# Peptides against a protein of PDB entry 6UG1: the designs that were tried, part 94

Target 1, 304 residues: chain A of PDB entry 6UG1
Amino acid sequence: SNEERKRRKYFHMLYLVCLMVHGFIRNEWINSKRLSRKLSNLVPEKVFELLHPQKDEELPLRSTRKLLDGLKKCMELWQKHWKITKKYDNVGLYMRTWKEIEMSANNKRKFKTLKRSDFLRAVSKGHGDPDISVQGFVAMLRACNVNARLIMSCQPPDFTNMKIDTSLNGNNAYKDMVKYPIFWCEVWDKFSKKWITVDPVNLKTIEQVRLHSKLAPKGVACCERNMLRYVIAYDRKYGCRDVTRRYAQWMNSKVRKRRITKDDFGEKWFRKVITALHHRKRTKIDDYEDQYFFQRDESEGIPD
Target 2, 301 residues: chain A of PDB entry 6UG1 as posed
Amino acid sequence: SNEERKRRKYFHMLYLVCLMVHGFIRNEWINSKRLSRKLSNLVPEKVFELLHPQKDEELPLRSTRKLLDGLKKCMELWQKHWKITKKYDNEGLYMRTWKEIEMSANNKRKFKTLKRSDFLRAVSKGHGDPDISVQGFVAMLRACNVNARLIMSCQPPDFTNMKIDTSLNAYKDMVKYPIFWCEVWDKFSKKWITVDPVNLKTIEQVRLHSKLAPKGVACCERNMLRYVIAYDRKYGCRDVTRRYAQWMNSKVRKRRITKDDFGEKWFRKVITALHHRKRTKIDDYEDQYFFRRDESEGIPD

## One batch from the design tools (peptide; made by RFdiffusion4, then SolubleMPNN)

Design b2_p17_2_s1 (from b2_p17_2, 5 letters changed)
Fold by OpenDDE base, seed 2:
Structure b2_p17_2_s1 (fold): chain B 304 residues (1-304), chain A 17 residues (1-17)
Amino acid sequence: as target 1 above (304 residues)
Amino acid sequence: LEEELQKLLEEFRKHLF
């Protein structure tokens, strides 16, 4: 019905706000001064120097290569620190079906929210789920004065799906779900004026994304619980930015149709949510990023 | 932040329902 369509759109927006607030809260927790002091000690001086290369005036690419090598070594150090990777409880922050939502409304299982103290202890010990591990990696880079963002791929239920979904239960369904991350890192390269994508935990990859990312879910089974629609970046200064354009090859033709921002009302509403979560002034880094997004929109064109 | 988010949700409710 039209009412069920409205209800699903509303529930999608509520769920999206809750996910974006969760990302904001986790981004605040990883700014802990106590955690920062502990995690900086994981990075040797030689690796710190690679993270902060001098500007090569002849070939700026040499400075970028040093930064990339430093980030690779940081991923290796992080793997040594991280002792226990826990599985997600149920589906974690991956996308739920509408059936799962309806069933959960009837079963008031009190989800035990992880407290800040428990999170900081988990990161400090190297014990937790993949999301906690990624968030801790961002905290380690920030502890080394690297301009690292926490990236969250928000997975609200698909309001464009009007079908009753089947339950996606089983070990294979879990493997397909976790094939691509929900959380990752971006690092600002001051030499190339670009964001570097870092997945320290899942794919263990570093990318300079031009047109597409390896972190973008591919294949039907992976996309059932992980649809790239809302990739939100949280910086160390409590900036909040939609960076979906970086990771979406087909933003205009495919991704936009599955976003609340497909219509003017949804665009205005989503802009208000971003503004409410964006607690810093604009910087030249935002100008370079917006220029990159503009060039990507022009290069994709308008879908016929 | 919670109050601002609640206002955003209420505004949205008025437009959908």
Scores: peptide ipSAE 0.026, ipTM 0.689, DockQ to the pose 0.851; fails the geometry check
Fold by OpenDDE base, seed 1:
Structure b2_p17_2_s1 (fold): chain B 304 residues (1-304), chain A 17 residues (1-17)
Amino acid sequence: as target 1 above (304 residues)
Amino acid sequence: LEEELQKLLEEFRKHLF
């Protein structure tokens, strides 16, 4: 019905706000001074120097290569620190079906929210789910004075799916779900004027994204619980930015159709949510990023 | 942030009815 379409749209919007606020709260928690002091001790001086290379005036690419090597070594150090990767409880922050949502509304199960103290302890011990691990990695880079963002791929239920039953069948459902991350890191390269993508936990990769990312979900089974629609960046100064354009090859032709921002009402609303979560002034880094997004929109072309 | 989120949620409630 038209009523059910409206209900699913509004529930999607509410769920998206809750996810974006969760990302904001996690980004605040990883700025803990106590955690920062502990995590800085994991990075030896030689690796710190690679994270902060001098500008090579002859070949700026040499400075970028040092930064990339420093980030690789930080990823290796993080793997040594992280002792226990827990499975997600149920589907974690991956996309729920409409049936799962309806069933959960009937179950008055008290969701035990992880407290800040328990999160800081989990990161400090190296025990937790993959999301806690990525968040801790961002905290370690920030402890080394690296301009690192927490990235969250927000997975609200698909309001464009009007099927009554959306139950997912299959023994491999968890493996396909966790194939691609929900959280990752970006690091600002001051030499190339670009964000470097870092997945320290899932794919264990470092990318300079041009047209597509390895972190973008591919294949039907992986996309059932992980649809690239809302990739939100949280920086160390409480900036909040939509960076979906970086990771979406087909933003205009495919991704936009699955976003609330497909219409003017949804665009205006989503802009209000971003503005409410964006607690810093604009910088030259935002100018370079917006220029890159513009060039990516032009290069995609108009969808036929 | 909580007040702004509450306002955003209230704007939503107005469109649910």
Scores: peptide ipSAE 0.024, ipTM 0.662, DockQ to the pose 0.562
Fold by OpenDDE base, seed 3:
Structure b2_p17_2_s1 (fold): chain B 304 residues (1-304), chain A 17 residues (1-17)
Amino acid sequence: as target 1 above (304 residues)
Amino acid sequence: LEEELQKLLEEFRKHLF
C-alpha cells in the first residue's frame, strides 16, 4: 500500500538517525585520554616516525609512501594486539529485512547495551567484535597524533524494497554478510591532499580510492545485508561528513535511488541530521575533499 | 509527521530493544 511505503520510509529515516548517533557516540568514546595513553604504547618510535614523515619537497610521493608503510605496520601491530574477534550477535549493525524488524517487535531480547567502560576495556584487552576492533584501531592512530577518522556504512532497512518475505535462510548468509566491513578508517595524507582508506580487520587493506573501493559490496548476496548508501565519517574534532561519494562508483545512477536524499525533502532532512552531528568549523581539508567529490560527480556524468 | 514519527519511534524501540 501507499501507507506501507510511507511507514517504511519514515522507519528508514529513524533507523538512519539512530545509526548515525551510534557512530557519533563511538567516535566520542575512542577519543578517551585513558585509552589513548594505552594504545600509543603499542606503536614503536620507528613506526611513529613513518606516520609523521618529513615533507619531501622534491617528491611528495616519497612522504606518502612512508605514511602508507607506517599504516601497514600499524595494521600488523593491531592484529597482534587483537586477541579475540567475536562473531556478531545476530546480524550486528548489518541491514535487517523488514520481516526481521516485524518479528523483533515481539521479542523483548534485552540487548545488553555495551557501556562506555565495557567498550574501553574491550579495546584495551583486544577482545570484541570486528566493529570494536576497527574503532580501537582508529583510537590507536589518533593516539599517535594521526588525523584518522572513523567511517561507518549505515545500514538502515531498504525502504525501496516492498517485498514482504526476504527469508535469508542460508548458512552462507553470515559469510556473505561479513565479507565487507561496516566500519573502517580513513587517514588524511597531508602530502597528496587525500584521504587514505584503511580496513585493518576485514580485508586488511590500505587503499587510495580513485574511482572505486574494494570495501564497496559487490554481488547480490553481499548487498542483501550491506548496501553502500550512507558512508559517514567521524573525525577526532567531532566533525561529521557524508563521504558516500568516495566509495560509490555509481552515486548518481544507482546509489541515490536507494537514499532518502533522492528527493528535496529527504535531502533537506538529511542535511539537518549531518549538521546536528557536525560539531567543528570547516577546514581546508574539507575544501580538498569537496573538490574531490565535485570531480567525481563530473566524471560519473549524468545518468541516462 | 510528528505523530507518525512518534509511532515509528515506539515501533523502533519495540524492534531494536
Scores: peptide ipSAE 0.021, ipTM 0.650, DockQ to the pose 0.076
Fold by OpenDDE base, seed 4:
Structure b2_p17_2_s1 (fold): chain B 304 residues (1-304), chain A 17 residues (1-17)
Amino acid sequence: as target 1 above (304 residues)
Amino acid sequence: LEEELQKLLEEFRKHLF
């Protein structure tokens, strides 16, 4: 019905806000001074120097290569630190079906929310789910004075899916779900004026995204619980930015149709949510990023 | 705003998570 379409749209909006707030809170927790002091000790001086290369005036690309090598070594150090990767309870922060949401509303299960103290302990011990691990990696880079962002791919239920039964059947459902990450890292390259994408946990990749990312879900089974729609970046200064354009090859043709921002009302609403979570002034980094997104929109063109 | 958003998140978690 038209009423059920409205209900699913509003529920998607509420869910999206709650996910974006979760990302904001986790971004604050990883700024913990106590955690920072512990995690900085994991990074040897030689690796710290690679993270902070001098500007090569002859060939700025040499400085970027040093930063990339430093980030690779940080991923290796992080793998040594991390002892236990826990499976997600149920689906974690992956996308739920409408049926799962309706069933969960009926189930008065006392979900134990992870407290800040428990999170900090988990990261410090190297014991937790993949999301905690990624968040801890961002904390380690921030402890080394790297301008690292926490990236969250927000997975609200698909308000464009009007099917009654959206149950997902299959023995491999968990494997397909976790094939692509929900959380990752971005690092500012001051030499190239670009964000570097880092997945330290899942795919263990470092990318300089031009047109597409390996972190973008591909294939039907993987996209059932992980639809790239709302990729939100949280920086060390409590900035909040929509960076979906970086990871979406087909923003205009495919991704926009699955976002609340498909209409003017949704765009204005989503801009208000971003503004409410954005607690810093604009910087030249934001100007370079917006210019990159503009060029990506022009290069994609208007969908036929 | 953070407290309101945390309350919204907790309410949402109680109902959905």
Scores: peptide ipSAE 0.026, ipTM 0.708, DockQ to the pose 0.084; fails the geometry check

Design b2_p17_2_s2 (from b2_p17_2, 7 letters changed)
Fold by OpenDDE base, seed 2:
Structure b2_p17_2_s2 (fold): chain B 304 residues (1-304), chain A 17 residues (1-17)
Amino acid sequence: as target 1 above (304 residues)
Amino acid sequence: LEKELKEILEEFKKYLF
């Protein structure tokens, strides 16, 4: 019905706000001064120097290569620190079906929210789920004065799906779900004026994304619980930015149709949510990023 | 933040319902 369509759109928006606020809260927690002091000690001086290369005036690419090598070594150090990777409870922050939402409304299982103290202890010990591990990696880079963002791929229920979904239960369904991350890192390269994508935990990859990312879910089974629609970046200064354009090859033709921002009302509403979560002034880094997004929109064109 | 988010949600309720 039209009412069920409205209800699903509303529930999607509420769920999206809750996910974006969760990302904001986790981004605040990883700014802990106590955690920063502990995590900086994981990075040797030689690796710190690679993270902060001098500007090569002849070939700026040499400075970028040093930064990339430093980030690779940081991923290796992080793997040594991280002792226990826990499985997600149920589906974690991956996308729920509408059936799962309806069943959950009837079963008031009190989700035990992780407290800040428990999170900081988990990161400090190297014990937790993949999301906690990624968030801790971002904290380690920030502890080394690297301009690292926490990236969250928000997975609200698909309001464009009007069908009753089947339950996606089983060991294979979990493997397909976790094939691509929900959380990752971006690092600002001051030499190339670009964001570097870092997945320290899942794919263990570093990318300079031009047109597509390896972190973008591919295949039907993976996309059932992980649809790239809302990739939100949280920086160390409490900036909040939609960076979906970086990771979406087909933003205009495919991704926009599955976003609340497909219409003017949804665009205005989503802009209000971003503005409410964006607690810093604009910087030249935002100008370079917006220029990159503009060039990507022009290069994709308008879908016929 | 909680106040601003509540206002955003209440504005949205008025449009859908």
Scores: peptide ipSAE 0.025, ipTM 0.669, DockQ to the pose 0.844
Fold by OpenDDE base, seed 1:
Structure b2_p17_2_s2 (fold): chain B 304 residues (1-304), chain A 17 residues (1-17)
Amino acid sequence: as target 1 above (304 residues)
Amino acid sequence: LEKELKEILEEFKKYLF
């Protein structure tokens, strides 16, 4: 019905705000001074120097290569620190079906929210789910004065799915779900004027994204619980930015159709949510990023 | 943040009823 279409649209919007606020709160928690002091001790001086290379005036690419090597070594150090990767409780922050949402509304189960103290302890011990691990990795890079962003792929229920039953069947459902991350890291390269993508936990990869990312979900089974629609970046100064364009190869032709921003009302509303979560002034880094997004929109072309 | 989020949520309540 038209009523059910409206209900699903509004529930999607509410759920998206809750996810974006969760990302904001996690980004605040990883700025803990106590955690920073502990995590800086994991990074030897030689690795710190690689994270902060001098500008090579002859070949700026040499400085980028040093930074990439430093980030690789930080990923290796993080793997040594992280002792226990817990499975997610149920589906974690992956996308729920409409049936799962309806069933959960009937179950008054008290959701135990992880407290800030328990999060900081989990990161400090190296015990937790993959999301806590990625968030801790961003905290370690920030402790080394690296301009690292926390990235969150927000997975609200698909308001474009009008099926009554959206139950997912399959023994491999968890494996397919966790194949691609929900959280990752970006690091600013001051030499190339680009963001470097770092997945320290899931794919264990470092990318300079051009046209597509390895972190973008591929295949039907993986996309059932992980649809690339809202990739939100949280920086160390409480900036909040939509960076979906970086990771979406087909933003205009495919991704936009699955976003609330497909219409003017949804675009205006989503802009209000971003503005409410964006607690810093614009910088030259934002100018370079917006220029890159513009070039990516032009290069995709108009969808036929 | 909580005030702005409440305003965003209240704007939604007007469309849920």
Scores: peptide ipSAE 0.025, ipTM 0.669, DockQ to the pose 0.509
Fold by OpenDDE base, seed 5:
Structure b2_p17_2_s2 (fold): chain B 304 residues (1-304), chain A 17 residues (1-17)
Amino acid sequence: as target 1 above (304 residues)
Amino acid sequence: LEKELKEILEEFKKYLF
């Protein structure tokens, strides 16, 4: 019905705000001075020097290569620190079906919310789920004065799915779900004027995204619980930015149709949510990023 | 943040009811 379409749209919007606020809170927690002091001790001086190379005026690419080597070594150090990767409870922050949401509303299950103290302890010990591990990795880079962003792929229920029963069938559902991350890192390269994508936990990869990312879910089974729609970046200065354009190959033709921002009302509303979570002034880094997104939109074109 | 979130949520109530 038209009523059920409206209900699903509004529930999607509410769920999206809750996810974006969760990302904001986790981004605040990883700025902990106590955690920063502990995590800086994991990074030897030689690796710190690679993270902060001198500018090569002749060939800026040499400085970028040093930064990339420093980030690779940081991933290796993080693997040594992280002792226990816990499985997610149920589906974690991956996308729920409408049926799962309706069934959960009927269940009086007390949601066991992770406290800030428990999070800081988990990161410090190297014991937790993949999301806690990625968040801790961002904290380690920030402890080394690296301009690292926490990235969150927000997975609200699909309001474009109008099926009554949305149950997912299959024994491989968990493996396909966790094939691609929900959280990752971006690092600002001051030499190339670009964000470097870092997945320290799932795919264990570093990439400079041009047209497509390895972190973008591929295949029907992987997209059932992980649809690339709202990739939100949280920086060390409490900036909040939509970076979906970086990771979406087909933003205009495919991704936009699955977003609340497909219409003017949804676009205006989503901008209000971003603005409410964006607590810093604009910088030249934002100008370079917006220019990159503009060039990506022009290169994709408007779908016929 | 809580005030701004409440305002965003109150804007939603106007469309839910």
Scores: peptide ipSAE 0.024, ipTM 0.665, DockQ to the pose 0.530
Fold by OpenDDE base, seed 3:
Structure b2_p17_2_s2 (fold): chain B 304 residues (1-304), chain A 17 residues (1-17)
Amino acid sequence: as target 1 above (304 residues)
Amino acid sequence: LEKELKEILEEFKKYLF
């Protein structure tokens, strides 16, 4: 019905706000000074030097290569620190079906919300789900004075899916779900003036995204619980930015149709949510990023 | 605004988990 379409759109909006606020809160928690002191001790001086290379004036690419090597070594150090990767409880922050949401509304399950103290303990011990692990990795890089931001792929229910039953009955459903991450890291490369993508936990990869990312879900089964629609970046200064354009090859033709921002009302609303979560002044880094997004929009062209 | 958004998050936790 038209009313069910409105209900699903409204619920998608509320769910998206909740996810974005969750990302903001986790980004605040990883700025803990106590955690920072502990995690900085995991990084040897030689690795710290690679994270902070001198500017090579002849060939800036040499400085970028040192940074990439430093990030690779940090990923290896993080794997040694992280002792226990827990499975997600149910589907974690992956996308739920409308049926699962309706069933959850009836269940008085006391979800144990992870407290800040428990999160900081989990990161310090190296015990937690993949999302906690990625968040801890961002904290470690920030402890080393690296301009690292937390990336969250927000998975609100698909308001464009009007099907009643999407029973995901397959044993492979969990494997397909976790094939691609929900959280990852970006690191500012001051030499190339670009963000470097780092997945320390899932794919264990470092990318300089040009047209597409390996972190973008591919295939029907993987997209059932992980649709790339809202990739939000949280920086160390409490900046909040939509970085979906980096990871979406087909932003205008495909991704936009699945976003609340497909219409002017949704665009204005989403801009208000971003503004409410963005607690810093604009910087030259934001100018370089916006220029990159502009070039990506021009290169995609207008969808037919 | 942050307070209001946190309150909304708390209200809708039952749908997130």
Scores: peptide ipSAE 0.028, ipTM 0.707, DockQ to the pose 0.089

Design b2_p17_2_s3 (from b2_p17_2, 7 letters changed)
Fold by OpenDDE base, seed 3:
Structure b2_p17_2_s3 (fold): chain B 304 residues (1-304), chain A 17 residues (1-17)
Amino acid sequence: as target 1 above (304 residues)
Amino acid sequence: LEKELQEILEEFKKYLF
């Protein structure tokens, strides 16, 4: 019905706000001074020096290569620190079906809210789910004075899916779900004036995204619980930015149709949510990023 | 609309937090 379409749209909007607020809170938690002191001790001086290379005036690419090597070594150090990767409880923050949402409304399952103290303990011990691990990795880089931001791919239910029953009955459903991450890291490269993508946990990759990312879900099965629609960046100064354009090859032709921002009302609403979560002044880094997004929009062209 | 959003918010607080 038209009513059910409206209901699903509003539910999607609310779910998206809750996810974005969750990302904001986790980004605040990883700024813990106590955690920072513990995690800085995991990084040897030689690795710290690679994270902070001198500017090579002749060839800035040499400085970027040192930073990339430092980030690779940090990823290796992080894997040594992380002792226990827990499976997600149910689907974690992956996309739920409409049926799962309706069935869950009836189940008073007391989800144990992870308190800030428990999160900080989990990160410090190296025990938790992949999302906690990625968040801890961002905290470690921030402890080393690296301009690292937390990235969250928000997975609200698909308001464009009007099917009643999407029973995901297969044992392969979990493997397909976790094939691509929901949380990852970006690091500012001051030499190339670009964000470097780092997935320390899932794909264990470092990427300089040009046209497409390895972190973008591919294939029907993987997209059932992980649709790239809302990739939100949270920086160390409580900045909040939509960075979906980096990871979406087909932003205008495909991704926009699955976003609340497909219409002017949704765009204005989503801009208000971003503004409410953005607690810092604009910087020259934001100018370079916006220029990159503009160039990506021009290069995609207008969808036919 | 606000009531439905609030009910949904309370429902979601149970699932996300």
Scores: peptide ipSAE 0.023, ipTM 0.672, DockQ to the pose 0.068; fails the geometry check
Fold by OpenDDE base, seed 2:
Structure b2_p17_2_s3 (fold): chain B 304 residues (1-304), chain A 17 residues (1-17)
Amino acid sequence: as target 1 above (304 residues)
Amino acid sequence: LEKELQEILEEFKKYLF
């Protein structure tokens, strides 16, 4: 019905706000001064120097290569620190079906929210789920004065799906779900004026994304619980930015149709949510990023 | 933040319902 369409759109928006607020809260927690002091000690001086290379005036690419090598070594150090990777409880922050939402409304299972103290302890010990591990990696880079963002791929229920979904239960369904991350890192390269994508936990990859990312879910089974629609970046200064354009090859033709921002009302509403979560002034880094997004929109074109 | 988010949600309720 039209009512069920409205209800699903509303529930999608509420769920999206809750996910974006969760990302904001986790981004605040990883700015802990106590955690920063502990995590900086994981990075040797030689690796710190690679993270902060001098500007090569002849070939700026040499400075970027040093930064990339430093980030690779940081991923290796992080793997040594991280002792226990826990499985997600149920589906974690991956996308729920509408059937799962309806069943959950009837079963008031009190989700035990992780407290800040428990999170900081988990990161400090190297014990937790993949999301906690990624968030801790971002905290380690920030502790080394690297301009690292926490990236969250928000997975609200698909309001464009009007079908009753089947339950996606089983070990294979879990493997397909976790094939691509929900959380990752971006690092600002001051030499190339670009964001570097870092997945320290899942794919263990570093990318300079041009047109597509390896972190973008591919295949039907992976996309059932992980649809790239809302990739939100949280920086160390409490900036909040939609960076979906970086990771979406087909933003205009495919991704926009599955976003609340497909219409003017949804665009205005989503802009209000971003503005409410964006607690810093604009910087030249935002100008370079917006220029990159503009060039990507022009290069994709308008879908016929 | 909680107040601002609640205002955003209430504006949205008025449009859908």
Scores: peptide ipSAE 0.026, ipTM 0.662, DockQ to the pose 0.923
Fold by OpenDDE base, seed 5:
Structure b2_p17_2_s3 (fold): chain B 304 residues (1-304), chain A 17 residues (1-17)
Amino acid sequence: as target 1 above (304 residues)
Amino acid sequence: LEKELQEILEEFKKYLF
């Protein structure tokens, strides 16, 4: 019905706000001075020097190569620190079906919220789920004065799915779900004027995204619980930015149709949510990023 | 943040009811 379409749209919007606020809170927690002091000790001086290379005026690419080598070594150090990767409880922050949401509303299950103290302890010990591990990795880079962003792929229920029963069938559902991350890192390269994508936990990859990312879910089974729609970046200065354009190959033709921002009302509303979570002034880094997104939109074109 | 989020949520209530 038209009523059920409205209900699903509004529930999607509410769920999206809750996810974006969760990302904001986790981004604040990883700025902990106590955690920063502990995590800086994991990074030897030689690796710190690679993270902060001198500018090569002749060939800026040499400075970028040093930064990339430093980030690779940081991923290796992080793997040594992280002792226990826990499985997610149920589906974690991956996308729920409408049926799962309706069934959960009927269940009086107390949601056990992770406290800040428990999070800081988990990161410090190297014991937790993949999301805690990625968040801790961002904290380690920030402890080394690296301009690292926490990236969150927000997975609200699909309001474009109008099926009554949305149950997912299959024994491989968990493996397909966790094939691609929900959280990752971006690092600002001051030499190339670009964001470097870092997945330290799942795919264990570093990439400079031009047209497509390895972190973008591929295949029907992987997209059932991980649809690339709302990739939100949280920086060390409490900036909040939509970076979906970086990771979406087909933003205009495919991704936009699955977003609340497909219409003017949804676009205006989503901008209000971003603005409420964006607590810093604009910088030249934002100008370079917006220019990159503009060039990506022009290169994709408007779908016929 | 809580006040701004509440205002965003109240804007939603106007469309839900």
Scores: peptide ipSAE 0.024, ipTM 0.663, DockQ to the pose 0.539
Fold by OpenDDE base, seed 4:
Structure b2_p17_2_s3 (fold): chain B 304 residues (1-304), chain A 17 residues (1-17)
Amino acid sequence: as target 1 above (304 residues)
Amino acid sequence: LEKELQEILEEFKKYLF
């Protein structure tokens, strides 16, 4: 019905706000001074120097290569630190079906929210789910004075899916779900004026995204619980930015149709949510990023 | 703000999770 379409749209909006707020809170937790002191000790001086290369005036690309090598070594150090990767309870922060949401509303399950103290302990011990591990990696880079962002791919239920039964059947459902990450890192390259994408946990990749990312879900089974729609970046200064354009090859043709921002009301609403979570002034980094997104929108064109 | 946002999340988790 038209009423059920409205209900699913509003529920999607509410769910999206809660996911974005979750990302904001986790971004505050990883700024912990106590955690920072512990995690900085994991990074040897030689690796710290690679993270902070001098500007090569002859060939700025040499400085970027040093930063990339430093980030690779940080991923290796992080793998040594991390002892236990826990499976997600149920589906974690991956996308739920409408049926799962309706069934969950009936189950008065006391969801144990992870407390800040428990999170800090988990990261410090190297014991937790993949999301905690990625968040801890961002904390380690921030402890080394790297301008690292926490990236969250927000997975609200698909308000464009009007099917009654959206149950997902299959023995491999968990494997397909976790094939692509929900959380990752971005690092500012001051030499190239670009964000570097880092997945330290899942795919263990470092990318300079031009047109597409390996972190973008591909294939039907993987996209059932992980639809790239709302990729939100949280920086060390409590900035909040929509960076979906970086990871979406087909923003205009495919991704926009699955976002609340498909209409003017949704765009204005979503901009208010971003603004409420954005607690810093604009910087030249934001100007370079917006210019990159503009060029990506022009290069994609209008969908036929 | 963090506390208020956690309360909103916990309240929302009661309905969603």
Scores: peptide ipSAE 0.026, ipTM 0.685, DockQ to the pose 0.083

